# Peptides against a protein of PDB entry 5A53: the designs that were tried, part 6

Target 1, 230 residues: chain A of PDB entry 5A53
Amino acid sequence: LVENVKQALFIPGQSCNKNLHDIMVDLSALKKPDMKRFNRKNDIHPFEDMSPLEFFSEKNDCSLMVLMTSSKKRKNNMTFIRTFGYKIYDMIELMVADNFKLLSDFKKLTFTVGLKPMFTFQGAAFDTHPVYKQIKSLFLDFFRGESTDLQDVAGLQHVISMTIQGDFQDGEPLPNVLFRVYKLKSYKSDQGGKRLPRIELVEIGPRLDFKIGRIHTPSPDMVTEAHKKP

## One batch from the design tools (peptide; aimed at target 1 K6 Y86 K229)

Design b1_p14_1_s3 (made by RFdiffusion4, then SolubleMPNN; from b1_p14_1, 7 letters changed)
Fold by OpenDDE base, seed 4:
Structure b1_p14_1_s3 (fold): chain B 230 residues (1-230), chain A 14 residues (1-14)
Amino acid sequence: as target 1 above (230 residues)
Amino acid sequence: PKIHYLGDALEARE
């Protein structure tokens, strides 16, 4: 089954500031060409009323959305939304810490638009804890791209690394998720007449530390419908 | 309406 590539819509909220705008531009660049951005601010509160997001999902044919808002309680907040049949499937608030780095903070490297990133996840909770499972699922789905049978290793350009910042126990605040983007560089090393391929990872940005906020989870019925293979 | 399924993408990367 070849699914169409999921399109992402980036929406500045009413409280979107310059920093969030810059973060939005840089993160959305990784989703090109399968990305749309709104230029105007929209007054949307998804945990109060989800209807405007469902409307935007349908009108823009986007099953992925990112809402950019900022307040004293939820500074630099990126709300990630997924839809199924243009209805809200799940939502998660990921607040960007102040130590973020933009693409302009790194050495400018050329990249091919539309290549799928490889993902790495560090932390056992990505496979066991429901919130981190949702984050893992979200980012894998967000950057899936076209289903190609040939995972041509030669086509691997980017690695996205997601790390849970430290251990935690039940009842403790959930640790941040560290989001890092690397470019693969291949070097031919000539050591003793044997050319060994050397691969290096170079950070290219953006660098984002996500604090976890509010979550909306799908009903069991929606989960069943969303996983049905035609 | 284009229905996007969530399940198939996760199995291919594990």
Scores: peptide ipSAE 0.015, ipTM 0.449, DockQ to the pose 0.409
OpenDDE base, seeds 1, 2, 3, 5: peptide ipSAE 0.000, 0.008, 0.028, 0.008; ipTM 0.313, 0.448, 0.501, 0.442; seeds 1, 3 fail the geometry check

Design b1_p14_1_s4 (made by RFdiffusion4, then SolubleMPNN; from b1_p14_1, 6 letters changed)
Fold by OpenDDE base, seed 4:
Structure b1_p14_1_s4 (fold): chain B 230 residues (1-230), chain A 14 residues (1-14)
Amino acid sequence: as target 1 above (230 residues)
Amino acid sequence: PKVYYLGDALEARQ
């Protein structure tokens, strides 16, 4: 089954500011060429009314959406939305902490557009806790790209690292998720005639610490429909 | 740390 590459739509909300705009530009650059950006602010409140997002999903043929909003309660908020059949499947608010770094804060490294990133997930909760399972599923789905049979390891330029910031118990606030992007650099070391390929990870940005906000989960019926193989 | 290839993570859910 060749699944079409999921397209992402980035939407500035009414409260979108310069920082959120810059974050949006940098994060969406990782999704090129499979992304669209709105230039105008849109007054959307997805946890109050989801219908505008379903309309945008259908109109733009995008099954992934990111809404950029900011308030006193939810500063630098990126709402990630997935749709199935242009209906809302799930939503999650991820608020970017003030310590973020943009691509301009790192040494400019050229990257090939359209290459699939590798993912690393640090924290047992990514496999056990429902919220972190959703985050893992979301980011894997978001950056999946084209299904190429060619696992050309030589074409792997990017690693996205997602780390749960510390341990937590039941009833405690959920720790932040640390989002980091690295480029793989291969060096040929000539040590004594044995060419050992040395691979180094170089951070390229953006650097984002996500605080988890509100979540919308799909109905059991929607889960069943979304997992049906055509 | 388990490195997930996007292709492998999708196959592991099948």
Scores: peptide ipSAE 0.024, ipTM 0.483, DockQ to the pose 0.069
OpenDDE base, seeds 1, 2, 3, 5: peptide ipSAE 0.000, 0.000, 0.022, 0.019; ipTM 0.338, 0.346, 0.512, 0.519; seeds 1, 2 fail the geometry check

Design b1_p14_2 (made by RFdiffusion4)
Pose (drawn by RFdiffusion4):
Structure b1_p14_2 (pose): chain A 225 residues (1-189, 195-230), chain P 14 residues (1-14)
Amino acid sequence: LVENVKQALFIPGQSCNKNLHDIMVDLSALKKPDMKRFNRKNDIHPFEDMSPLEFFSEKNDCSLMVLMTSSKKRKNNMTFIRTFGYKIYDMIELMVADNFKLLSDFKKLTFTVGLKPMFTFQGAAFDTHPVYKQIKSLFLDFFRGESTDLQDVAGLQHVISMTIQGDFQDGEPLPNVLFRVYKLKSYKSRLPRIELVEIGPRLDFKIGRIHTPSPDMVTEAHKKP
Amino acid sequence: SDFLDDLIPRSFPL
């Protein structure tokens, strides 16, 4: 009854550069094998016209899309896009800060591609705040991959950690979201003692513009059998 | 299950 794994399409925008491309490559690796990359630049402006994104979603059968854009006003801009029936469901701009680290900045460890990641979300706002609820929903939907009734403990290899940069009060600017990836190590103490090693990429997301779905589309996208 | 179904939109109609 459940759908196939959602496919991701990574799209370099007109203003995409090499540094932003490196971020795309390393992040896209976490999506393997359910990922496609475009090589050319495309003149796409999602908050002016959504038509091209819907077109690419249909013709490539990708319900998850990431547009790469950079200007001084919005530097290292990653616009995450989800579609329902090839129509736009929601969008959010996540801009990467300059303190980012790539896979090259971390010791390369053995890594089995295609395993179900573990998630940890740190921050009460992930459950109550509309903006951060969407981010939690986005990254769960984006990277969880295959849904299954069976889990091999040996397959529990890495964790995706997302942390809000400190608590905050209403009216203040929204804190950044800290994207971290760790590999698990376990030792005997039955329950194992767990330690973590960072494998990257390391990304600090600055929150930009947001598009939310209509109530009608939410009803259809979240309809229950 | 219900938790994920509330957070994660489908890509296509049932």
Fold by OpenDDE base, seed 3:
Structure b1_p14_2 (fold): chain B 230 residues (1-230), chain A 14 residues (1-14)
Amino acid sequence: as target 1 above (230 residues)
Amino acid sequence: SDFLDDLIPRSFPL
């Protein structure tokens, strides 16, 4: 059974500003064609009432949602939501640091829409710590494109890198996650009259440093139900 | 794993 590609819905919250809108546009461009965006602001507070998000999930047939909000306490906040059976599965707040770069800040490289990115994760905590495990799972699930059998090396055009910014101990604040997007570029290098193929990674954006905020974890029952689907 | 870790800059120069 080819699982249907998960659709993403991007929602500007009431406090969405120009910077968050620009970030939303650029990040959502990586999810094309499997993406919808709302053009109007919606007054949604997902940690107070989740019911509006469940309604939007069902109405739009989207199991992935991103809510864009900003406040003094939670500046440039992207709340990532997953649903299962149109019910909230998990949520995580990822606040974009002010040092962000947009696609316009990089050399425009043409890319094919719909190609599945390769992921790289730097930091042991992505495999050990519950919060970073959730982040890893979320981003892998979010950017899972069509299973083209042609995961041939020839189809690999994009790499998404996620790095934990430094080490931490128990009870310390969780380090930021550095989100980077690269395109593989093939060069013909003339070394001594032999054209050797060289592959380089070229950053294409967006560049986002995520500060971790509030988290909602699934109930044990929902975890069991989600794993029972073949 | 290792090959990709070497190609991906962990820090951008300011």
Scores: peptide ipSAE 0.009, ipTM 0.434, DockQ to the pose 0.027
OpenDDE base, seeds 1, 2, 4, 5: peptide ipSAE 0.006, 0.006, 0.007, 0.007; ipTM 0.463, 0.394, 0.456, 0.428

Design b1_p14_2_s1 (made by RFdiffusion4, then SolubleMPNN; from b1_p14_2, 6 letters changed)
Fold by OpenDDE base, seed 1:
Structure b1_p14_2_s1 (fold): chain B 230 residues (1-230), chain A 14 residues (1-14)
Amino acid sequence: as target 1 above (230 residues)
Amino acid sequence: DDELESLIPKSKPL
């Protein structure tokens, strides 16, 4: 079974700046080799007109897209888009807080390209709340593609941690999602003649705190059709 | 007319 790994397209919007470009480069590096990046700015407003994104999905054969925009109201905004049959399935705005860290801010650790990350989710709302369920689904779909059971253990190099920043009640503003990337480092610990394999998590970046923005949810018909395809 | 980027991302490094 050839894993149909979903391809991602990274698109700079008209308002894309240096910080968003640097974030785009670092996040897209985790999706290699299964990514494309545009070099030109495109004037795309996905919550007003979705047609340009559907066109790019079809013409680039990419079912995942990330649009990089910035405004006074939506600073450092990453719009994550999924398509089904080259039609918009869902969208979510995730705004990167100013406290972000790039790969260059961490100790350079070599990693093998094409190894799938393991995900960890912290916060009950990832399983219960519709918005956080969509975020969980999106990030799993974005980085894992089709889950083949056997490849996951032998190639475990990275852990992506996603944490909801604190508790919240109904009607309160949704807490940020803390995105962290770790490399698994095996150490031969020589403690007392027993070589116990010590595994440590080393943060490698990027470090992103996502503020949740606007959401587009799929139609019930598209949900049904998307679940029928293996 | 904001030209939509052509189909093939020309991999010129910025």
Scores: peptide ipSAE 0.025, ipTM 0.586, DockQ to the pose 0.023
OpenDDE base, seeds 2, 3, 4, 5: peptide ipSAE 0.024, 0.023, 0.019, 0.023; ipTM 0.564, 0.554, 0.565, 0.558

Design b1_p14_2_s2 (made by RFdiffusion4, then SolubleMPNN; from b1_p14_2, 5 letters changed)
Fold by OpenDDE base, seed 3:
Structure b1_p14_2_s2 (fold): chain B 230 residues (1-230), chain A 14 residues (1-14)
Amino acid sequence: as target 1 above (230 residues)
Amino acid sequence: SDELESLIPKSKPL
């Protein structure tokens, strides 16, 4: 069963600014060709009313959405939304810290559009803690791309690294998630007259540090339905 | 441009 590639819709909120627009453009470039963007601001408050997002999910056939908003309390906020049957499955607010880097801050490298990235997750909480499990699931789902049977290592161009920034105890504020994107670059090193193949990771951007905000978790019934393989 | 128009009509400010 070739699962249909999940389409993403990027939505500027009413409070979207230039920095968020630039972040949206750069992050959405990693989701090409399976991405749509709105050019107009939309007045959407997903934690107050989810109905506009369900409408957009259905009308655009997009099961992934990202809402770009900014306020004094929630600066550079990217709300990631997943739908199932065009109904809200889950939501998470990820606020981009001011130390972000755009693709323009890195050396331009050629890449093939539509190749599936490899993921790396650093921090035990990605497997144990419910919020970090949701983040792991979200990003794997968001960037899964076409299921090519031949995940030939030769087709691997990108690595996305996600790191939990430090340790935390129960009841403490959740540490940020460090999002990094690398390209695999092959070199022939001349070591002692022998050309050895060397692979290096080169950061290509964007560089984003995510502060975790509000979450919406799926109902137990929606979890059961979403995990039913046909 | 791969950009879609908003499906929500801009309410003209009254």
Scores: peptide ipSAE 0.030, ipTM 0.595, DockQ to the pose 0.022
OpenDDE base, seeds 1, 2, 4, 5: peptide ipSAE 0.025, 0.023, 0.029, 0.023; ipTM 0.561, 0.538, 0.556, 0.551; seed 4 fails the geometry check

Design b1_p14_2_s3 (made by RFdiffusion4, then SolubleMPNN; from b1_p14_2, 5 letters changed)
Fold by OpenDDE base, seed 2:
Structure b1_p14_2_s3 (fold): chain B 230 residues (1-230), chain A 14 residues (1-14)
Amino acid sequence: as target 1 above (230 residues)
Amino acid sequence: SEELEELIPRSKPL
């Protein structure tokens, strides 16, 4: 089953700033070729009115959207939106902490566009806690390229690591999610005629620490519809 | 970079 690759639309909100724009550019580069970016700011408030996002989803044929906004309360906020049938399925605010690093902060490594990243999730809450389950689902869905049955290890160039920053108890603020991107670098070590393939993970960026904000969860009906295989 | 035509949603007239 060739699952149709979900297209992502990156939308600068009215409050989008330079830092958030740079983050948008770098994060969206990981979604190439299945990514569109708007250049103009759009006055969208997704938790007040979702209609503009549904319109953009339909008009751009994008089932994934990222709205870039920044305020005093929600600095460097990336609202991740998924649609089903061009209707809002879910939303989550992920605010990028000020300690972010751009691709320019790392050694430029050439990467092949369109290669599916491998994901690693660190933290039990990714499997148990509803918010972190949504984040896991979102990122897997967001960066799920073509399901080539050939998970050819030869095609593995990138590892995206997502880590919950520390333990937490019920009623505590949800820890940040640490987003890291690594490239697999093969070294041919010529040690005494035995070429041992050494694989190293090299961080390539962006480096993002996501603070969790507001969430919109899908209706039970939409969950049922979205899980209906055509 | 393909300039995606930003189709501004026509605000539904309230």
Scores: peptide ipSAE 0.029, ipTM 0.616, DockQ to the pose 0.028
OpenDDE base, seeds 1, 3, 4, 5: peptide ipSAE 0.026, 0.027, 0.028, 0.026; ipTM 0.552, 0.542, 0.521, 0.545

Design b1_p14_2_s4 (made by RFdiffusion4, then SolubleMPNN; from b1_p14_2, 4 letters changed)
Fold by OpenDDE base, seed 3:
Structure b1_p14_2_s4 (fold): chain B 230 residues (1-230), chain A 14 residues (1-14)
Amino acid sequence: as target 1 above (230 residues)
Amino acid sequence: SEELDSLIPRSKPL
């Protein structure tokens, strides 16, 4: 039994600023048509009280949420939330570094809305370390889209690359995750009068470097229920 | 894939 496509809700927090709003608009554009945005700020503190997010999940039928907040301690903070049965499953704070680029910083390229991106993950910790495993799961879930039978290579337009920024040891601060979005560009190259098919990756944005913040993990019982197969 | 289904939680109970 395949579930319907998970819907995302983007929520401006009380401390949301213009930069976070612009980041929200650009990241949410990649989730169209399976995305809603609130236009009003909401006073939500998910690590103090999760109940407002559970309410929004149920009322909007959205199992994915992104809360946009900013403070001196947690600048440009995107809290990613997932729900199971409209209850909080997991949360992670991903703070956008100041070196971010918007879609407007790149050459405008036409793309089909609703096509599933291909993911690439760079760094062994995405398969071994619990925090990076959660990030991998989250982004694959967030952009999974419709289960189309043929991953028709003809339908592949986007590549999302996620890279761990350097090596780390146990007890060290977790390196940032570099988020990059590329479009596949097909063209014919003229090499000595021979037209050869060529494919290139063109960065389209947004460009985001994520600093990892606070995390909430599900109970073992909730993990078991959420991973039950029919 | 079975691997992807083990990595990604459901949004609702069965």
Scores: peptide ipSAE 0.587, ipTM 0.903, DockQ to the pose 0.896
OpenDDE base, seeds 1, 2, 4, 5: peptide ipSAE 0.027, 0.032, 0.031, 0.033; ipTM 0.562, 0.576, 0.610, 0.578

## One batch from the design tools (peptide; aimed at target 1 L150)

Design b1_p15_1 (made by RFdiffusion4)
Pose (drawn by RFdiffusion4):
Structure b1_p15_1 (pose): chain A 225 residues (1-189, 195-230), chain P 15 residues (1-15)
Amino acid sequence: LVENVKQALFIPGQSCNKNLHDIMVDLSALKKPDMKRFNRKNDIHPFEDMSPLEFFSEKNDCSLMVLMTSSKKRKNNMTFIRTFGYKIYDMIELMVADNFKLLSDFKKLTFTVGLKPMFTFQGAAFDTHPVYKQIKSLFLDFFRGESTDLQDVAGLQHVISMTIQGDFQDGEPLPNVLFRVYKLKSYKSRLPRIELVEIGPRLDFKIGRIHTPSPDMVTEAHKKP
Amino acid sequence: PPPPVPPPSGEVVKY
């Protein structure tokens, strides 16, 4: 009954550069094998015209898309896009801060591609705040991959951690979201003692513009059997 | 009886 794994399409925008491309490559690796990359630059402006994104979603059968864009106003801009029936469901701009680390900045460890990641979300706002609820929903939907009734404990290899940069009060600017990836190590103490090693990429997301779905589309996308 | 749990698989790389 459940759908196939959602496919991701990474799209360099007209203003995409090498540094932003490196961020795309390393992040896209976490999506393997359910990922595609475009090589050329495309003149796409999602908050002016959504038509091209819907076109690429249909012709490439990708319900998840990431547009790469950079200007001084919005530097290292990663626009995460989800579609339903090849129409836009929601969009959010996540801009990467300059303190980012790539896979090259971390010791390369053995890594089995295509395993179900673990998730940990740190921050009460991930459950109550509309903006952060969308981010939690986005990154769960984006990276969880295959849904299954069976889990091999040996397959529990890495964790995707997302942390809000401190608590905040209403009216203040929205804190950044800290994207971290760790590999698990376990030791005997039955329950094991767990330690973590960072493998990257390390990304601090600054929140930009947001598009939300209509109630009609939410009804269809979240319809229950 | 329940079905067997398959072992993990996939390409192994230096990440």
Fold by OpenDDE base, seed 1:
Structure b1_p15_1 (fold): chain B 230 residues (1-230), chain A 15 residues (1-15)
Amino acid sequence: as target 1 above (230 residues)
Amino acid sequence: PPPPVPPPSGEVVKY
């Protein structure tokens, strides 16, 4: 079974800056080899006209896209887009807070390209609240692709942790999602002559706090069609 | 007619 790993396209928008470029480079490194990036800025406003993104999806054979834009209202905005049949399925704006850390801010650890991350989700709303359910679905789809049961254990090198920042009530602003990346470090601990395998989690970056922005949800018909294709 | 989708202005770099 050829795993049909979803390809990602990273697009700098017209308002893309150095910080967004650096974030794009670091996040896209986690998607290698299944990513493309544009070097040129593209003037795209996905919540006004989706047609340019549908065109890029088809021409690049990418069902995942990330648009990098920044404005006064939506600073450091990463718009995550999924397509189905090269048509927009869903979109979500995730704005990176100014406290972000790049891969260069952490101790350089060897990373093997092409190994799939394990995900952990902290917060009940990831299973109950429609927005957080979409975020969970998006990130699982973005990084795991097709789940082959057997590859998950033997190739586990890193964990992506996503945490909802605190509790919230209905009608309150949605808390940020804390994105963290850890490498699994196995070392032999000599405790009392028994070599117990000790596993430690070492943060490797990037560190991103996502503020939730605008959302586009799929039509009921597109949901039904997307679930029919294995 | 759908508005002409502007040609991809970005060179695609495969990594």
Scores: peptide ipSAE 0.029, ipTM 0.614, DockQ to the pose 0.019
OpenDDE base, seeds 2, 3, 4, 5: peptide ipSAE 0.025, 0.021, 0.023, 0.024; ipTM 0.598, 0.534, 0.570, 0.579; seeds 2, 4 fail the geometry check

Design b1_p15_1_s1 (made by RFdiffusion4, then SolubleMPNN; from b1_p15_1, 5 letters changed)
Fold by OpenDDE base, seed 1:
Structure b1_p15_1_s1 (fold): chain B 230 residues (1-230), chain A 15 residues (1-15)
Amino acid sequence: as target 1 above (230 residues)
Amino acid sequence: APPAIPPPTGEVVLY
């Protein structure tokens, strides 16, 4: 069964600014060809009313959505939404810090559209803490691409790295998640007549530091249904 | 087929 690749919809909110637009363009480029973008702003407040997002999920056949908003309290906010059966499964606010870098800030490397990323997660909390577990699940689900039984390892061109910024204790504010994208460069090193394949990681962008905001979690029943293997 | 939503487990199933 060729599993249909999850489609993503990028939605500018009413408060979307130039920086968020540029971030949206660059992040959505990593999801090509399985991505749609709205050109118009939409007045959506997902933590107040989820019904407009469920409508957009169904009408666009997109189980992944990203809402771009900015306010004084939630600057450069990317709300990531997943749906199951066109109903909201989970949501998380990830606010981009001002130190972001766009693809244009890096050396332009040729990138083949549609190749699957590898993932690396740094921080024990990605496997133990419920919020970081949700982030890990979300990004794996968002960028998984086409499920092929053939691990065409030869087709792996880039790595998405996610790092929890430092240690934290219970009751402390959750550390930021550092989002980095690297391209694998294979160099034939001529060291001493043995062509050893040297693999180098080159950052290609975007570079995003995410501050964690509000979260919506699914009901236990929705978790059970969504985790069923067909 | 894999589940519609991947479980929040540490196992990165590279599908």
Scores: peptide ipSAE 0.105, ipTM 0.707, DockQ to the pose 0.034
OpenDDE base, seeds 2, 3, 4, 5: peptide ipSAE 0.022, 0.038, 0.033, 0.030; ipTM 0.556, 0.682, 0.684, 0.657

Design b1_p15_1_s2 (made by RFdiffusion4, then SolubleMPNN; from b1_p15_1, 7 letters changed)
Fold by OpenDDE base, seed 3:
Formats: C-alpha cells, sequence, structure tokens
Structure b1_p15_1_s2 (fold): chain B 230 residues (1-230), chain A 15 residues (1-15)
C-alpha cells in the first residue's frame, strides 16, 4: 500500500513579516513537491479558535500546516499543526531565534526535489520527554515523503539534524532545538594511490534555533484512532 | 498499512 504523502500548507498570519516569509520559503522548499503556500495573510489565532485551520486542512487536503506569526512575546513564531480526519490532532509553537541563516547564506548545492531526508536526533529527551517526543514525531511525519519500496541508498542526499541545546532538569525551561540541514557530498580522495570514496556532510541550510512555545496535545481518543492501522 | 500518525517510537523508519 503506497501511503498518500502528507501535504503541507504554509500560512502567513496577519503579523507575518519579511524575515518570516523568507524562513517560510526556505523551510517549505525542503517539503517540495508536497507543499502549498498561501500568498495572502490570514488572521488566525489557533490557540483561541482552531476552526479556521480545520477548514483550511479540509479545503486544501493538507494534514500538515505551518502558521507564520510574530509578536513581542512570540517573535518569529512557527506554529506546526497536524490534523487527523481534518480535525486538529496536535499543535506546537516553535519560535525561530534571531541567529537564523537562510539558504542564500550557504553555497548553492544542487539537490533532487522529493528525495527523503535522513534524520539524526541528539539528546535523550527526544525519546523520554513528552514535548521532545512530540517534536521528533512531528518532524519525522512532516518530512517523511513518499514511501518507496526500493531503499535506493543512492537516493539519500540530505540529513536533517535536530539537537537539544544543553541539559535540563524537571521544572526548568525547555532548551531550544537546533535544526540543521546537511547534504551528503561524495569525494574521490587519492590516498596512497587508492581512490577511497570519502563522504562529507556539508551544511546547506536553513539554520534554525527553535524556542518551544505553547503546545496542544490530542485527546486519548484521537490518539487511539490516529494510531489504528487500517 | 501504516497508521495515519506514526507512533512516537524511536524507529528510524528508513523508508
Amino acid sequence: as target 1 above (230 residues)
Amino acid sequence: SAPAIPPPTGEVILY
């Protein structure tokens, strides 16, 4: 069964600015061809009323959404939303720190559109802490792409790396998540007259440090339904 | 068929 690739909808909120637009363009480029973007700003407040997002999910057939907003309290905020049956499953606010880098800040490397990324997660909390487990699940689900029966290892071109910034204890503020994207570059090195294939990771961008904001978690009933294998 | 939302299992689903 070829699972239908989850489509993503990127939505500029009313407070979306040029920097957020540029971040949206660059992050959404990693989701091509399975991505739609709105060109118009939409006044959406998902933690006050989720109904507009459910409407957009159904009308656009997108089970993934990203809302771009900015305020003094929540600067450069990317709200990631997942739906199940066009109903809100979960939401998380990820605020981009001011030290971000765009694709234009890196050397242009050609990559094939639609190839699946590899993932690396650094930090034990990605497997133990509920919030970081949700982030791990979200990014794996978001960038999963097309299920190809052929594990064409030759088609693996890039790595998404997510790192928890430092250690934390219970009751402390949650550390940022460092989002990095690398391309696999093969070199033929002549070492001692033998051409050995050398693989290097080259950062391609975007570079984003995410501060964790508000979270919406699904009801136990929605979890049960969404995890059912048909 | 895979679930609509994959469980938060540490399975690196190498597709």
Scores: peptide ipSAE 0.094, ipTM 0.730, DockQ to the pose 0.035
OpenDDE base, seeds 1, 2, 4, 5: peptide ipSAE 0.031, 0.027, 0.036, 0.040; ipTM 0.690, 0.582, 0.693, 0.700; seed 5 fails the geometry check

